Peptides against a protein of PDB entry 6B4E. Designs and how they scored, part 69

Target 1, 295 residues: chain A of PDB entry 6B4E
Amino acid sequence: TNFDKISKMFWHYKDKIAQIKQDIVLPIKKADVNVRNLLSRHKRKINPKFGQLTNSNQQLFKIQNELTQLINDTKGDSLAYHWILNFIAKAVVHQAETEVRVKPESALPLGKLTLYLLVQFPELQELFMARLVKKCPFVIGFTCEIDTEKGRQNMGWKRNNENKWEDNTSYDERMGGILSLFAIITRLQLPQEFITTTSHPFPIALSWHILARICNTPLNLITNTHFVILGSWWDAAAVQFLQAYGNQASKLLILIGEELTSRMAEKKYVGAARLRILLEAWQNNNMESFPEMSP

## One batch from the design tools (peptide; made by RFdiffusion4, then SolubleMPNN)

Design b2_p15_4_s2 (from b2_p15_4, 8 letters changed)
Fold by OpenDDE base, seed 2:
Structure b2_p15_4_s2 (fold): chain B 295 residues (1-295), chain A 15 residues (1-15)
Amino acid sequence: as target 1 above (295 residues)
Amino acid sequence: SMEEKAKKALKEAEE
């Protein structure tokens, strides 16, 4: 694992966030009033759509079509188009932090919707990834020390209005929610209409990178959160990961489930205990996946 | 060791 490369990638996306603010968010405030009004209306229509997802493919397709139309309405103005995509990127990640956090299986419809949009609107890919990395650096396997304020900020920790850090449980759950979404995206097949025309923007190989990079992370930087997000990943993608990489996948699952948990046993991390349970379930031929969506 | 093999596999996959 080349940690320098990972760090460069992390900072690339940090820079991208700054760029988005300067080149998209701030300029739109000075845009024509008609454009601002259009975007305000579209924002109001788009925002509730993510919460309207269910385990129904029919509902998914409906929302896909509605969002596609709303986004297409902005294509006449490049700035407006990028602004609405950035809004969507933020909204999707927010949905992961809130809904997926409490209902992990909701990552499946959200992931399907997101993957569709990422393929349909390629400019969303960089915007979305930047937001993901900002909120949850684990998506690229980045880890830094959290003993400093800057370190915590880099790892996506939030402070409240009283400048108090969020509690560990809240952080763990948020990270788990975001990682669940990303894991789902990586293991989903492209919609049938795109399989022959485009490559997967965030393929299963990115899940491999997450696991590998965490396994190679210095042990002194490993926290309960690492195990929580690994557990979230496991629920979201382990079955499909095994299907994709076979024996090599098995080795990696054993590394995270057995070796990594054993090395950190003295810490008695709750997340590690859960991951151990997942490993044992797999060893007993009882690996579970999220239920498939209804027609 | 299995761990070494896995690490090697990981390295190869990242290349």
Scores: peptide ipSAE 0.027, ipTM 0.693, DockQ to the pose 0.199
Fold by OpenDDE base, seed 5:
Structure b2_p15_4_s2 (fold): chain B 295 residues (1-295), chain A 15 residues (1-15)
Amino acid sequence: as target 1 above (295 residues)
Amino acid sequence: SMEEKAKKALKEAEE
């Protein structure tokens, strides 16, 4: 029954993507020339900001303020506002696919920025989640078969201009990057100014869902990618997850690190081997988290 | 096993 619900959620967000195209992206092309020019200028200013993030909180706050101003400039036109938010959603996910993929710790500043924007601009939440699910269904614990073209597409596999599927390694790394970002968001505290007034839009419970749903996934659908994204999640959120749920968290970490890897041992997945190393490090009281950002 | 029981419990909680 739970997988039916997950599937419904998956397709809900797929439909949302189609709706965004129809109701936001396409209509703006016919909008007033002044609006289009505004959005073009803002797009050019916004896009580089995500790559300008560092491990500095000072830099983060600067970028937050700049983006806030740029987004607020569009609020006079609802369509323009939603278009900018959709653009931001796409840009954040793209940054996860590229930068976080190669430097996982970069998920921390990106996650902080994203969480701030999600709270500051609530309309971003559905746009962002739809983009995440489209690109990386693992964020909601969805898995389907990839023996068909449609199955691969549903699981976020890309084709190049020659209609060739991306390499397995490329897919694994992209999924890991996106999942790292989402994991970070789930384990971050709300900015101080929002703690008393707003609930967390993507709380740590969503990490619980990811792990539990993967543990319950039929073994014949489990691939190396599942272990890769679990490893990415582990690096990003395991420490905070243990802090949040205590013994229950420990049980779930053992399930993914020991039980799931053992059940799939015959496949000799590289991702599974890495996850076992992470488990062993934890058992030896050597679990590490990403370093905190500098002032 | 303990792990199997935990998995079952998690499954039930997720549903």
Scores: peptide ipSAE 0.026, ipTM 0.679, DockQ to the pose 0.172
Fold by OpenDDE base, seed 1:
Structure b2_p15_4_s2 (fold): chain B 295 residues (1-295), chain A 15 residues (1-15)
Amino acid sequence: as target 1 above (295 residues)
Amino acid sequence: SMEEKAKKALKEAEE
């Protein structure tokens, strides 16, 4: 694992966030009133759709079509188009922080929707990754110290209105939610209409990177959160990961489930305990996956 | 070490 490369990637996306603000968000505030009104209307129509997702593929397809139409309506203005995509990127991540956090299996329909949009609108990819990395650096296997304010900020910790850091449980759950979404995206197949024409924008290999990079992370930087997000990843993608990489996947699952947890046993992390339970379930041929969506 | 194993696994998967 080249940690310098990971760091460069992390900061690339941090810079991208700044660029998005400068080049997309701020300019729209000065745009023509008609454009602003259009975007406002579209925002209002788009925002509730993520919450309308269910375990139904039929509902998913409906929402996909509706969003596609709404996004296409903005293509006549490049700035408007990029703004709406950035809004969608933010909304998807927000949905992961809120809904997926409390209902991990909701990552599946959300992930399917997101993957569709990422393929249908390629410009969404960088916008989405930038948002993901900002909110949850674990998606690229980035870790830094959190004993400083800057370190916590870099790792996606939030402060409330009183400038108080969020509690550990809240942070862990948010990170788990975001990581669940990303994990789902990496293990999903492309929609049938794209399989022959497009490569997967965030393939299962990215899950490999997450696990491997965490395994190679200095132990003094490993926290309960690492185990929480690994557990979230496990629930979301372990079955498909094993299908993709076979014995190599098994080795990596053992590394995170057994070796990493054992090395950190003294810390008595709750997340680690859960991960060990997941490992044991797998060893007993009882690895579970999210239920498939209904037609 | 765990790190070495992880590195090895990564290398093997990339091949």
Scores: peptide ipSAE 0.030, ipTM 0.731, DockQ to the pose 0.143
Fold by OpenDDE base, seed 3:
Structure b2_p15_4_s2 (fold): chain B 295 residues (1-295), chain A 15 residues (1-15)
Amino acid sequence: as target 1 above (295 residues)
Amino acid sequence: SMEEKAKKALKEAEE
């Protein structure tokens, strides 16, 4: 694992967030009143759609079509188009932070919707990845120290209006929710209409990178959060990961489930205990996945 | 070591 490369990637996306603010978010505030009104209306229509997802494919397809139309309405103005995509990127990540964190299986319909949009609107890919890395750098296997304010900020910790850090449980759950979504996206197949014409924008190989990079992370930087997000990833993608990489996948699952947890046993991390339970379930031929969506 | 095992696994998967 080349940690310098990972750090470079991390800062690339941090710079991208700054660029988005300067080139998309701030300029739209000075745009024509008609454009601003259009975007305001679209924002209000788009935002509820993510919460309307269910375990129904029929409902998913309905929402996909509605969002597609709303996004297409903005294509006549490049700035408006990029603004609405950036809004969607933020909204999807927010949904992961709020809904997926408490109901992990909701990542499946959200992930399917997101993957569809990423393929339909390629410009969303860079915007979405930048937002993911900002909020949850674990998605690229980045880790830094959190003994400084800047370190905590880089790892996606939030402060409230009184400048108080969020509690550990809240942080862990948010990171787990975001990573669940990303894991689902990496293990989903492209919709049938795109399989022959488009490559997967965030393929299963990115899950491999997450696991491998965490395994190679210096132990002094490993926290309970690492185990929490590994558990979230496991629930979301372990079955499909094993299907994709076979014996090599098994080796990596054993490394995180047995070896990494054992090395950190003295810390008595709750996340590590859960990951061991998942490993044991797998060893007993009882690895579970999220249920498939209904027609 | 765990790191060595992880590096090996990664190399093998990339082949």
Scores: peptide ipSAE 0.029, ipTM 0.726, DockQ to the pose 0.140

Design b2_p15_4_s4 (from b2_p15_4, 9 letters changed)
Fold by OpenDDE base, seed 2:
Formats: sequence, structure tokens, C-alpha cells
Structure b2_p15_4_s4 (fold): chain B 295 residues (1-295), chain A 15 residues (1-15)
Amino acid sequence: as target 1 above (295 residues)
Amino acid sequence: SKEKAAQEALKEAEE
């Protein structure tokens, strides 16, 4: 694992967030009033769509079509188009922090919708990844120390208005929700209409990177959160990961489930205990995946 | 060892 490369990637996306603010968000405030009004209306229509997802493919397709139309309405103005995509990127991640956090299986319809949009609107890819890395650096296997204020901020910790850090449970759950969404996206197949014409923007190999990079992370930087997000990943993608990489996948699952948990046993992390249970379930041929969506 | 082999596989996949 080349940690210098990972760090470079992390800071690339941090810079991208700053660039988005300067080049997209702030300029729109000075844009033509008609453009601002259009975007305001579209924002109000788009925002509730993510919460309208169910386990129904029919409902998914409906929402995909509605969002596609709304986004296409902005293509006449490049700045407006990028603004609405950035809004969508933020909204999707927010949905992961709230809904997926409490209902992990909701990552499946959200992931399908997101993957569709990422392929349909390629400019969303960089915006979305930047937001993911900012909120949950685990998506690229980045870890730093959290003994400093800056370190915690880099790892996506939030502070309230009283300058108090969020509690560990809240942080763990948010990270788990975001990671679940990303894991789902990596293990989903492209929609049939895109398979022959487009490469997967966030393929299953990115799940490999997450696991490998965490396994190679210095042990002194490993926290309960690492095990929580690994458990979230496991629920979301372990079955498909095994299908994709076979024996090599098995070795990596054993590394995270057995070796990493054993090395950190003295810490008695709750997340590690759960991951151990998942490993044992797999060893007993009881590995589970999220249920498939209805027609 | 199995662990060593897994680590080597990880390195190859990241290259």
C-alpha cells in the first residue's frame, strides 16, 4: 500500500471541495435571477426524491426519470448544471448519513439511483467522490490520527455550535452509513443499457482498496470506527466481493475478520466484536446479503 | 504463509 498516494488523493479531493465552493457555489449567488430561481425550484423538487425511494424497482425507475429530466433542464447553463449536480452529490451523502445510518438495506435503492446518475451525468463523479472523501475518508482507505483537532476534522468529525465534538456513536454510525452506500455502488452492476458503452465509474476494485488499505494501516491508528465501517461494508458487499475475486477475496476477508480483530483484541472494540460475528457466520455458511429489490 | 500470500496479493492489486 502506497500511503503517499492515498494521502495525495485525499488532499486532491479536499482541494476539490474548496474549488467547488469558489467556482460553483459562490458564483451562482451572483448569477442571473432567472437562473437562481430555476435552481431554487429544482432544488425543492429534487431534494425529496431521495427519501421517496423504496425497495421497488418501479419506484426507482420513476425517480430516475424524474431526476434525469430535472437535471437536463439545467444543461443550457454550465454553471447551473454543475451546481445542481453538486447539490445532488451533497443530498445523496446526506441521505446516507441519515437514512442508511438507521436502515442499512436502504443503501441498495439509493446506490442504484446514484450509480445511474453517475453514469448518466459523468460530471457528477468528481463532485460525488469529493463529497464522499470529505465526509468519510474511509471510502479511499485514508486514515490519520485523531489526537488533534485537525486530524479529527480530516477524518470527518463534526463539532457543534459549542465547539464540542460529536459523540463516538454518532460518528461511527454516520461513517457506517456513508461507507454502506459506497460499498453498494462498487458492487452493483451497471444498468443493462450502459454495460456495453460505459465503464463502471466506481468498480468493485475500490472495495478491494478499502479493505487492503485498512489492513495495512498502522495499528496505532486503528479505531472502533474502522471495524464499524468494515462491518457495514461486509453487510453491503461481502457476497458480491467473494463472487468477483474468489479465493483472493476469501483471504482478504479472513485478514479483516480474523487477523485484524485479533491484533486489536485488547481494545475490546464493539465494532470488532460484530465483525468477528460476521466472520463466524460466513465460516458457518451463513453469509447474508441485502434482499433484492422488488420489480 | 497464507497471510503473506494475501498481503502480496493486496500489493499487486494496488499497483
Scores: peptide ipSAE 0.032, ipTM 0.712, DockQ to the pose 0.205
Fold by OpenDDE base, seed 4:
Structure b2_p15_4_s4 (fold): chain B 295 residues (1-295), chain A 15 residues (1-15)
Amino acid sequence: as target 1 above (295 residues)
Amino acid sequence: SKEKAAQEALKEAEE
């Protein structure tokens, strides 16, 4: 693992966030009133769609079509188009932070929707990844110390209006929610209409990178959150990961479930305990996955 | 060892 490369990626996306603000968000505020009105209307129509997802593919397809039309309506204005995609990127991540954190299996319909949009609108990919990395650096296997304010900020910790850090549980759950979504995306197959024409934008290999990079992270930087997000990843993608990489996947699951947890045993992390339970369940041929969506 | 093999696999995947 080249940590310098990972760091460069991290800062690339941090810079991208700043660029998005300067080149997309701020300019729209000065745009023609008709454009602003259009975007306001579209925002109002788009925002509730993510909450309307269920475990129904039929419902998913309906929402996909509705969003596709709404996004296409903006293509006549490049700035408007990028603005609406950035809005969607933010909304999806927000949904992961709020809904997926409390109902991890909701990552599946959300992930399917997101993957569809990422393929249908390629310009969404960088916008989405930038938002993910900003809020949850674990998606690229980035870790830094959190003993400083800057370190906590880099790792996606939030402060409230009183400048107080969020509690550990809240942070862990948010990170788990976001990581669950990303994990789902990496293990999903492309929609049938795209499978022969396009490559997967965030393939299962990115899950490999997450696990490998965490395993190679200096132990002094490993926290409970690392184990929490690994558990979230496990629930979301372990079955499909094993299907993809077979014996090599098995080795990596053992590394995170047994070796990493053992090395950190003295910390008695709750997340580590859960991950160990997941490992044991797998060893007993009882690995569970999220239920498949209905037709 | 299984651990060594796993570590090697990780290295190969990241390279």
Scores: peptide ipSAE 0.032, ipTM 0.715, DockQ to the pose 0.195
Fold by OpenDDE base, seed 1:
Structure b2_p15_4_s4 (fold): chain B 295 residues (1-295), chain A 15 residues (1-15)
Amino acid sequence: as target 1 above (295 residues)
Amino acid sequence: SKEKAAQEALKEAEE
């Protein structure tokens, strides 16, 4: 694992976030009143759509179509178009932080919707990835120390209005939610209409990178959160990961489930305990995946 | 290929 490369990637996306603010978000505030009104209306229509997702594919397709139309309405103005995509990127990640956090299986419909949008609107890909990395750097296997304020910030820790850091449980759950979404995206097949014309923007190989990079992370940087997000990933993608890579996948699952947990046993991380349970379930041929969506 | 990606990932994990 080339950690220098990972760090460069991390900072690339951090810079991208700053660029988005400067080049997209701030300019819209000074845009023509008609454009601002349009975007305000669209924002109000788009935002609730993510919460309207269910385990129904029919509902998913309906929402996909509605969002597609709303986004297309902005294409006449490049700045407006990029603004609405950035809004969507933020909204999707926010949904992962709030809903997927408490209901991990909701990552499946959200992931399907997101993947569709990523393919339908390629400009969303960079915006979305930047937001993901900012909020949950684990998606690219980035880890740094959290003993400093800057380190915590880099790892996506939030402060409240009183500048108090969020509690560990809240952080772990948010990271788990975001990673669940990303994991789902990586293991989903492209929608049928795109399979022959487009490559997968975030393929299953990115899941491999997450696992491998965490395995190679210096042990002194490994926290309970690492195990929590690995558990979240496992629930979201382990079955499909094994299907994709076979024996090679098995080796990596053993590395995270057995070797990494064993090396950190003295810490008695709750997340590690859960991951070991998942490993044991797999060893007993009882690996589970999220339920499939209804037609 | 998926196999190639797996091999690359394994190498990364083994380092």
Scores: peptide ipSAE 0.041, ipTM 0.756, DockQ to the pose 0.430; fails the geometry check
Fold by OpenDDE base, seed 5:
Structure b2_p15_4_s4 (fold): chain B 295 residues (1-295), chain A 15 residues (1-15)
Amino acid sequence: as target 1 above (295 residues)
Amino acid sequence: SKEKAAQEALKEAEE
């Protein structure tokens, strides 16, 4: 694992966030009043769509079509188009931080919707990845120290209006929610209409990178959060990961479930204990996946 | 060990 490369990637996306604000968000405030009104109306229509997802494919397809139409309405103005995609990127990540956080299986319909949009609107890919990395650096296997304010900020920790850090449980759950979404996206097949013409924008190999990079992370930087997000990933993608890579996947699952947890046993991390339970369930031929969506 | 073999495989995959 080349950690210098990972760090460069991390900062690339941090810079991208700043660039988005400068080149997309701020300029729209000075745009034509008709464009601003259009975007305001579209924002109001788009926002509730993510919360309307259920375990129904029929409902998913309905929402996909509605969002597609709303996004297409903005294509006449490049700035407006990029603004609405950036808004969607933020909204999807926010949904992961709130809904997926408390109901991990909701990552499946959200992931399907997101993957569809990423393929249908390729310009969303960089916007979405930048937002993911900012909020949850674990998606690219980035880790830094959190004993400084800057370190915590880089790792996606939030402070409230009183400049107080969020509690550990809140942070862990948010990271787990975001990582669950990303894990689902990596293990989903492309929609049938795209599978022969388009490559997967965030393939299962990115899950491999997450696991491998965490396994190679210096032990002094490993926290409970690492185990929490590994557990979230496991629930979301372990079955499909094994299907994709076979014996090589098994080796990596053993590394995170047995070796990494054993090396950190003295810390008595709750997340590590859960991950060991997941490993044991797998060893007993009881690995579970999220239920498939209904027609 | 099985863990050692897994670690070696990991290194190969990252290269």
Scores: peptide ipSAE 0.031, ipTM 0.713, DockQ to the pose 0.164

Design b2_p15_5_s1 (from b2_p15_5 with A1M V11I D13P)
Fold by OpenDDE base, seed 3:
Parts: C-alpha cells; structure tokens; sequence
Structure b2_p15_5_s1 (fold): chain B 295 residues (1-295), chain A 15 residues (1-15)
C-alpha cells in the first residue's frame, strides 16, 4: 500500500490552500475599489443560488445559466476570475456541510450544478479539490490519527470560537454531506454537450480509490466516521458503481459492508451497523438510489 | 486479507 503517495497528495492540496490565500484571497483585498465592488455584488448574487436548487432540471438549467453569466463577467480580470471561482468552491462545499448533511438527496442537483461548472470553468477543478481535501480528506482516502490537535485539524475537525471541538455527530454528518456530494459528482455523466469533447474531471475511478484506500487503512485508524461516509457514499453512488465495474464493484462492496464491519464489530459503531443494513438490503435485491430529477 | 485483494492503484476496467 503506497501510503506515501496519498500523503503527498494530501499535503499538495494543503499547500494549494495556502497558495490560494496568498495569491488570490489576500491580494484582492488590495485590489481596485471597482473590482472589489464588482466581486461583492457578484458574491451576493451567487451565494443564494445553491440554496435555490430543487429536484427540477428546469430550475437547475436556470441556475447554471445565471452562474455562467456571473462568472463570465469576471474573466476580464484574472485575479477577479480566480477569486470568484474560489468563492464558488467554498460555497459548494459549505452547502454540502449544511444542506446535504440533513437532506442527502439534495446532493444530486448540487452535484449536477457543480459538475457543469467544473467543465465550463476548468480552473475551478484545482480550487474545488483543494477545498474538498481540506474539509474532508476522506475524498482522497486519506486518514491520520485524531488523538492530537494537529491530527484532528488535518482530518477536518472544527473548533468553535471558544476553542472547543465540534461533537462527534456534527463531524460525522458534515463529512457524510461532503462525501455524498463528491460521490454524486464521480458517478454523474457529463452533460450531453461535453461528452465528445471533454473527459470527466472527477470520474468514477475516484470512488474506487476512496473505497480501496479505506479498506487498506490500518484498523487502529478506522473510526465511526469511516463507516458513516461509506454509508453516505453507498446511498449516493453504489448503484452506478456496480454498473461501472460489475463483479469487481460487488467484491469491494462486500469488503466494506461485511468484512470491514466484522473486523470492527467490537467497537459497536453506529455507522457500521447502518452499513450492514445497506449491505443486507442489497443482498435482498433492494438497493436504493436517489430519485431522478423532474423535468 | 483485504490487502491481498485490493491494490490502492489497481483500478479495474470499466464495463
């Protein structure tokens, strides 16, 4: 198991976050007043759009068009353009942390919107991935110990204004929400207009990496959160994952649902119990997926 | 057991 490669990838994105702060976020504070005013107005228009998503494709297309126009308005200034894309990356992840965590099926319209933007604006890809890894390192299958402050920070744990760690339930739900979004993106097909001209920026192979890397994680590092995010991934992508990889997918689903849960049975993790229920539902030919969006 | 079955970089072919 090449854990060094995963660690290098993790630290690459941590460095990218620092670079974004230095080269994009801080410089814009010193930019021309007209640029700052433009970005402030655009931020106010963009931010509500993610909460306006519904299960309607018509509403999705409307929001896609509105966001496309707002982003294109910034292309004349490279710094402004990168700033607005970084803002969008942060806003999408925030929507996963707040809305998807309580309504997992909302990941579908959010994922479709995000995938569209990632293809339309390729510079968003690195900004978005860096934000995902910072907030939820599970998206690349990275795990470290959480018995230290630095370990907890690396795994995306938050502290409040009183320097108190968030509760386990809040952390688990946030990680589940973010991973649901990422899982959806990996299993979505490109919009019809891009299928022949563009490769998928975050393909289903990235879901394989998540599952495989978690299975190969040292058992002493496995927590309830790992099972929670596997359950979130399952609801979001298991059906399409089986369609993509067939028998190889089935083997991996059995490994996480049966073998990994059995190895950790002494811990009595609630997330593991849920994952076993999902496995049993599949074995009974009752694997559920999110409903398709309305026209 | 799991390590024998899966490589982190061994992605199977798509169907």
Amino acid sequence: as target 1 above (295 residues)
Amino acid sequence: MIEELLSLDDIPPLL
Scores: peptide ipSAE 0.123, ipTM 0.770, DockQ to the pose 0.268
Fold by OpenDDE base, seed 4:
Structure b2_p15_5_s1 (fold): chain B 295 residues (1-295), chain A 15 residues (1-15)
Amino acid sequence: as target 1 above (295 residues)
Amino acid sequence: MIEELLSLDDIPPLL
């Protein structure tokens, strides 16, 4: 694992967030009143759609079509188009932080919707990835120390209005929710209409990178959160990961489930205990996946 | 950037 490369990628996306603010968010505030009004209307229509997702493919397709139309309505103005995509990127990640954290299986419909939009609107890909990395650096296997304020900020820790850091449980749950969404996206097949025409924008190989990079992370940087997000990843993608890579996947699952947990046993991390349970369930031929969506 | 797929051989033993 080349940690310098990972660090460069992390900072690339941090810089991208700053660029988005400068080139998209701030300029729209000075845009024509008609454009601002259009975007305000579209924002109000788009925002509820993510909460309207269910475990129904019919409902998913309805929402996909509605969002596609709303996004297409902005294509006549490049700045408006990029602004609405950036809004969507933020909204999807926010949904992962709020809904997926408490109901992990909701990552499946959200992930299907997101993947569709990422393929349909390629400009969303960089905007979405930048938002993911800002909120949850684990999606690229980035880890730094959290002993400093800057380190905590880099790892996506939030402060409240009193400048107090969020509690560990809240952080772990948020990271788990975001990682669940990303894991789902990586293991989903492209929608049928795109399978023969385009490559997957965030393929299962990115899940391999997450696991491998965490396994190679210096042990002094490994926290309970690492095990929590690995558990979230496992629930979301382990079955499909095994299908994708076979014996090589098995080896990597054993590395995270057995070796990494054993090396950190003295810390008695709750997340590690859960990951061990997931490993044992798999060893007993009881690996579970999220239920498939209804028609 | 779609990075090249890492091999398991790229994973050193845990310390």
Scores: peptide ipSAE 0.041, ipTM 0.718, DockQ to the pose 0.166; fails the geometry check
Fold by OpenDDE base, seed 5:
Structure b2_p15_5_s1 (fold): chain B 295 residues (1-295), chain A 15 residues (1-15)
Amino acid sequence: as target 1 above (295 residues)
Amino acid sequence: MIEELLSLDDIPPLL
C-alpha cells in the first residue's frame, strides 16, 4: 500500500538518526583535541544565531554570511564538517519547537536561513530531514497509533526527566511549530543566486504530500494534532500553495477544511474548529499570509 | 464524503 512506502521512509530516517550517532557524533568524541576545541568554539558561536533572526532581510543576510564562514572553517575535516551540519540541523528544529511554536511568523526568517544553508551545503539535507521526521513525522505524512509507548515515541512524543509524557497541548504546539517551518521551506523560492543552477531540495510538492497523506489517513488515527498542524501549515503556506496548483490546490484545501473536519465533528477537536475558521476566511476572500520581511 | 482518495504520489502540475 502507499502507506507501506511512507512507513519505509519513516524507518529509513529513524535508521539515519542511529547512523548519525554512530558515524558522526560518537567518533568526534575521540577526535584530535584541536578539532574538538574548534567544534566547541563554533558550536558556541552558531547556537545563538538562530535566535538573532528578525523580520529584517539585512539581519538574515548577516547571519547567513556568518554561518557560512563558520561552516566553511570545518571543511578541512570531513567528520568535523558533518558534525557541524548535524548540529545545525538539530538547532534549527529546536528553534522551531521553541520560538516558532509561540510566534509562527518567525518561521519565515528561519525558513529562509535554513533553505539557504540546505542549498549551500547539500550534505545538510539528509541530516535535516532525518531530524524533522524523528521530531515530527507529520512532515512526511506518517501517522501511527499512540495507544502504546512505542507509538507515542514514533510520533515524536517526549518524556520528561521523571519519565512522564508531555502534555497534549505542548505536543500539539511543538508539532505545529516544526510543521510551520517545514511548510515555509516548501513554499519559499530559492535564493536568486541558486535559481538557475539548483533544484529546490524540499519543493511545494512536499506540502501536497502532507495534505494528501493526512486526507488518506484512517479516521481512527486522526487526532487533534492533525488539525493543529494543518492549521499551522495553512497559515504558513496556503496562499503560495494556491498560487502553485490553482484549482487542484483549492480542491485539496476544501477536503481538509470542510470534508475532514466534518467527518471528525463528533470529536469536537479545537484544532478542527480553527481550521474551519481558516476555511471560512478563505471563502470570504480574507486569506492571509505572513508579512514579507523588511529590507 | 471524501469521494476521491488522492494518490499519495500523484502531484498535479504546477501552474
Scores: peptide ipSAE 0.132, ipTM 0.771, DockQ to the pose 0.255
Fold by OpenDDE base, seed 1:
Structure b2_p15_5_s1 (fold): chain B 295 residues (1-295), chain A 15 residues (1-15)
Amino acid sequence: as target 1 above (295 residues)
Amino acid sequence: MIEELLSLDDIPPLL
C-alpha cells in the first residue's frame, strides 16, 4: 500500500470540496432570481425523496424517475445543474449519516438510488466522492492521527454548537453509516439498462482497497472506528465480496477479522469484538446479508 | 482513482 498516493487522493478531494464551494455554491447565491427560485423549488422536492425510500424496488424506480426529471430540468443552466448534483451528493451522504446509521439495511435502497444517479449523471461522481472523503476518509482507506484538532477534522470528526467534539459513539455510528452506503454501492450491479453501455463507477475493487489499506495501516493509528466501519462494511458487502474474489476475499476477511483484531486485542475495542463475532458467524456458515428488496 | 492491490499476495503481513 502506497500511503503517499492515498494521501494525495485525500487532499485532492479536500481541494475539490473547496473548489465546489468557490465555483458552484457561492456563485449560485449571485445567480438570477429565477435560477435561485428554480433551485429552491427543486431542493424542496428532492429533499424528502431520500426518506421516502423503502425496501420496495417499485418505490425505488418511482423515486429514480422523479429525481431524473428534476435533475434534467436544470440542464439548461450548467451552474444550476452542478449545484443540484452537489446538493444531491450532500443529501445522500446526510441520509447515510442519519438513517443508515440507525438502520444499516436502509443502505441498500439508498445505494441503489445513488448508483443509478451516478451512472445517469456522471458529473455526480466527483461531487459525491469529494463529499464522501470529506465526511468519511475511510472510504478510500485514508487514516491519520486524531490526537490533534487538525487530525480529527481530517478524519471527519464534528463539533457541536458548543464547539465540543462529538462523542465517540456518534462518530463511530456516522462513519459506519457512510461506509455502509459506500460498501453497498461497490457491491451492487449496474441497473440492467446500463450494464452493456457503461462501466461501474465505483466497483467492488474499491471495497478491496478499503480492506487492504486498513490492513496495512500502522497499528498505532488503528482505532475502534476502524473496526466499526469494517463491521459495517461486512454487513453490507462481505457476501458479495466473497462472490467477487473467492479465496482472495476469504484471506482478506481473515486478515481483518482475525489477525487485525488479535493484534489490537489489548485495546479491547467494542468494534473489534463485533468483528470477531462476524468472523465466527462466517466460519460457522452463517454469514448474513441485508435482505433483498421486494418488487 | 489510485489502483491498489487486487491480490493478497501483494498485501504484506500486519506490522
Scores: peptide ipSAE 0.037, ipTM 0.718, DockQ to the pose 0.134

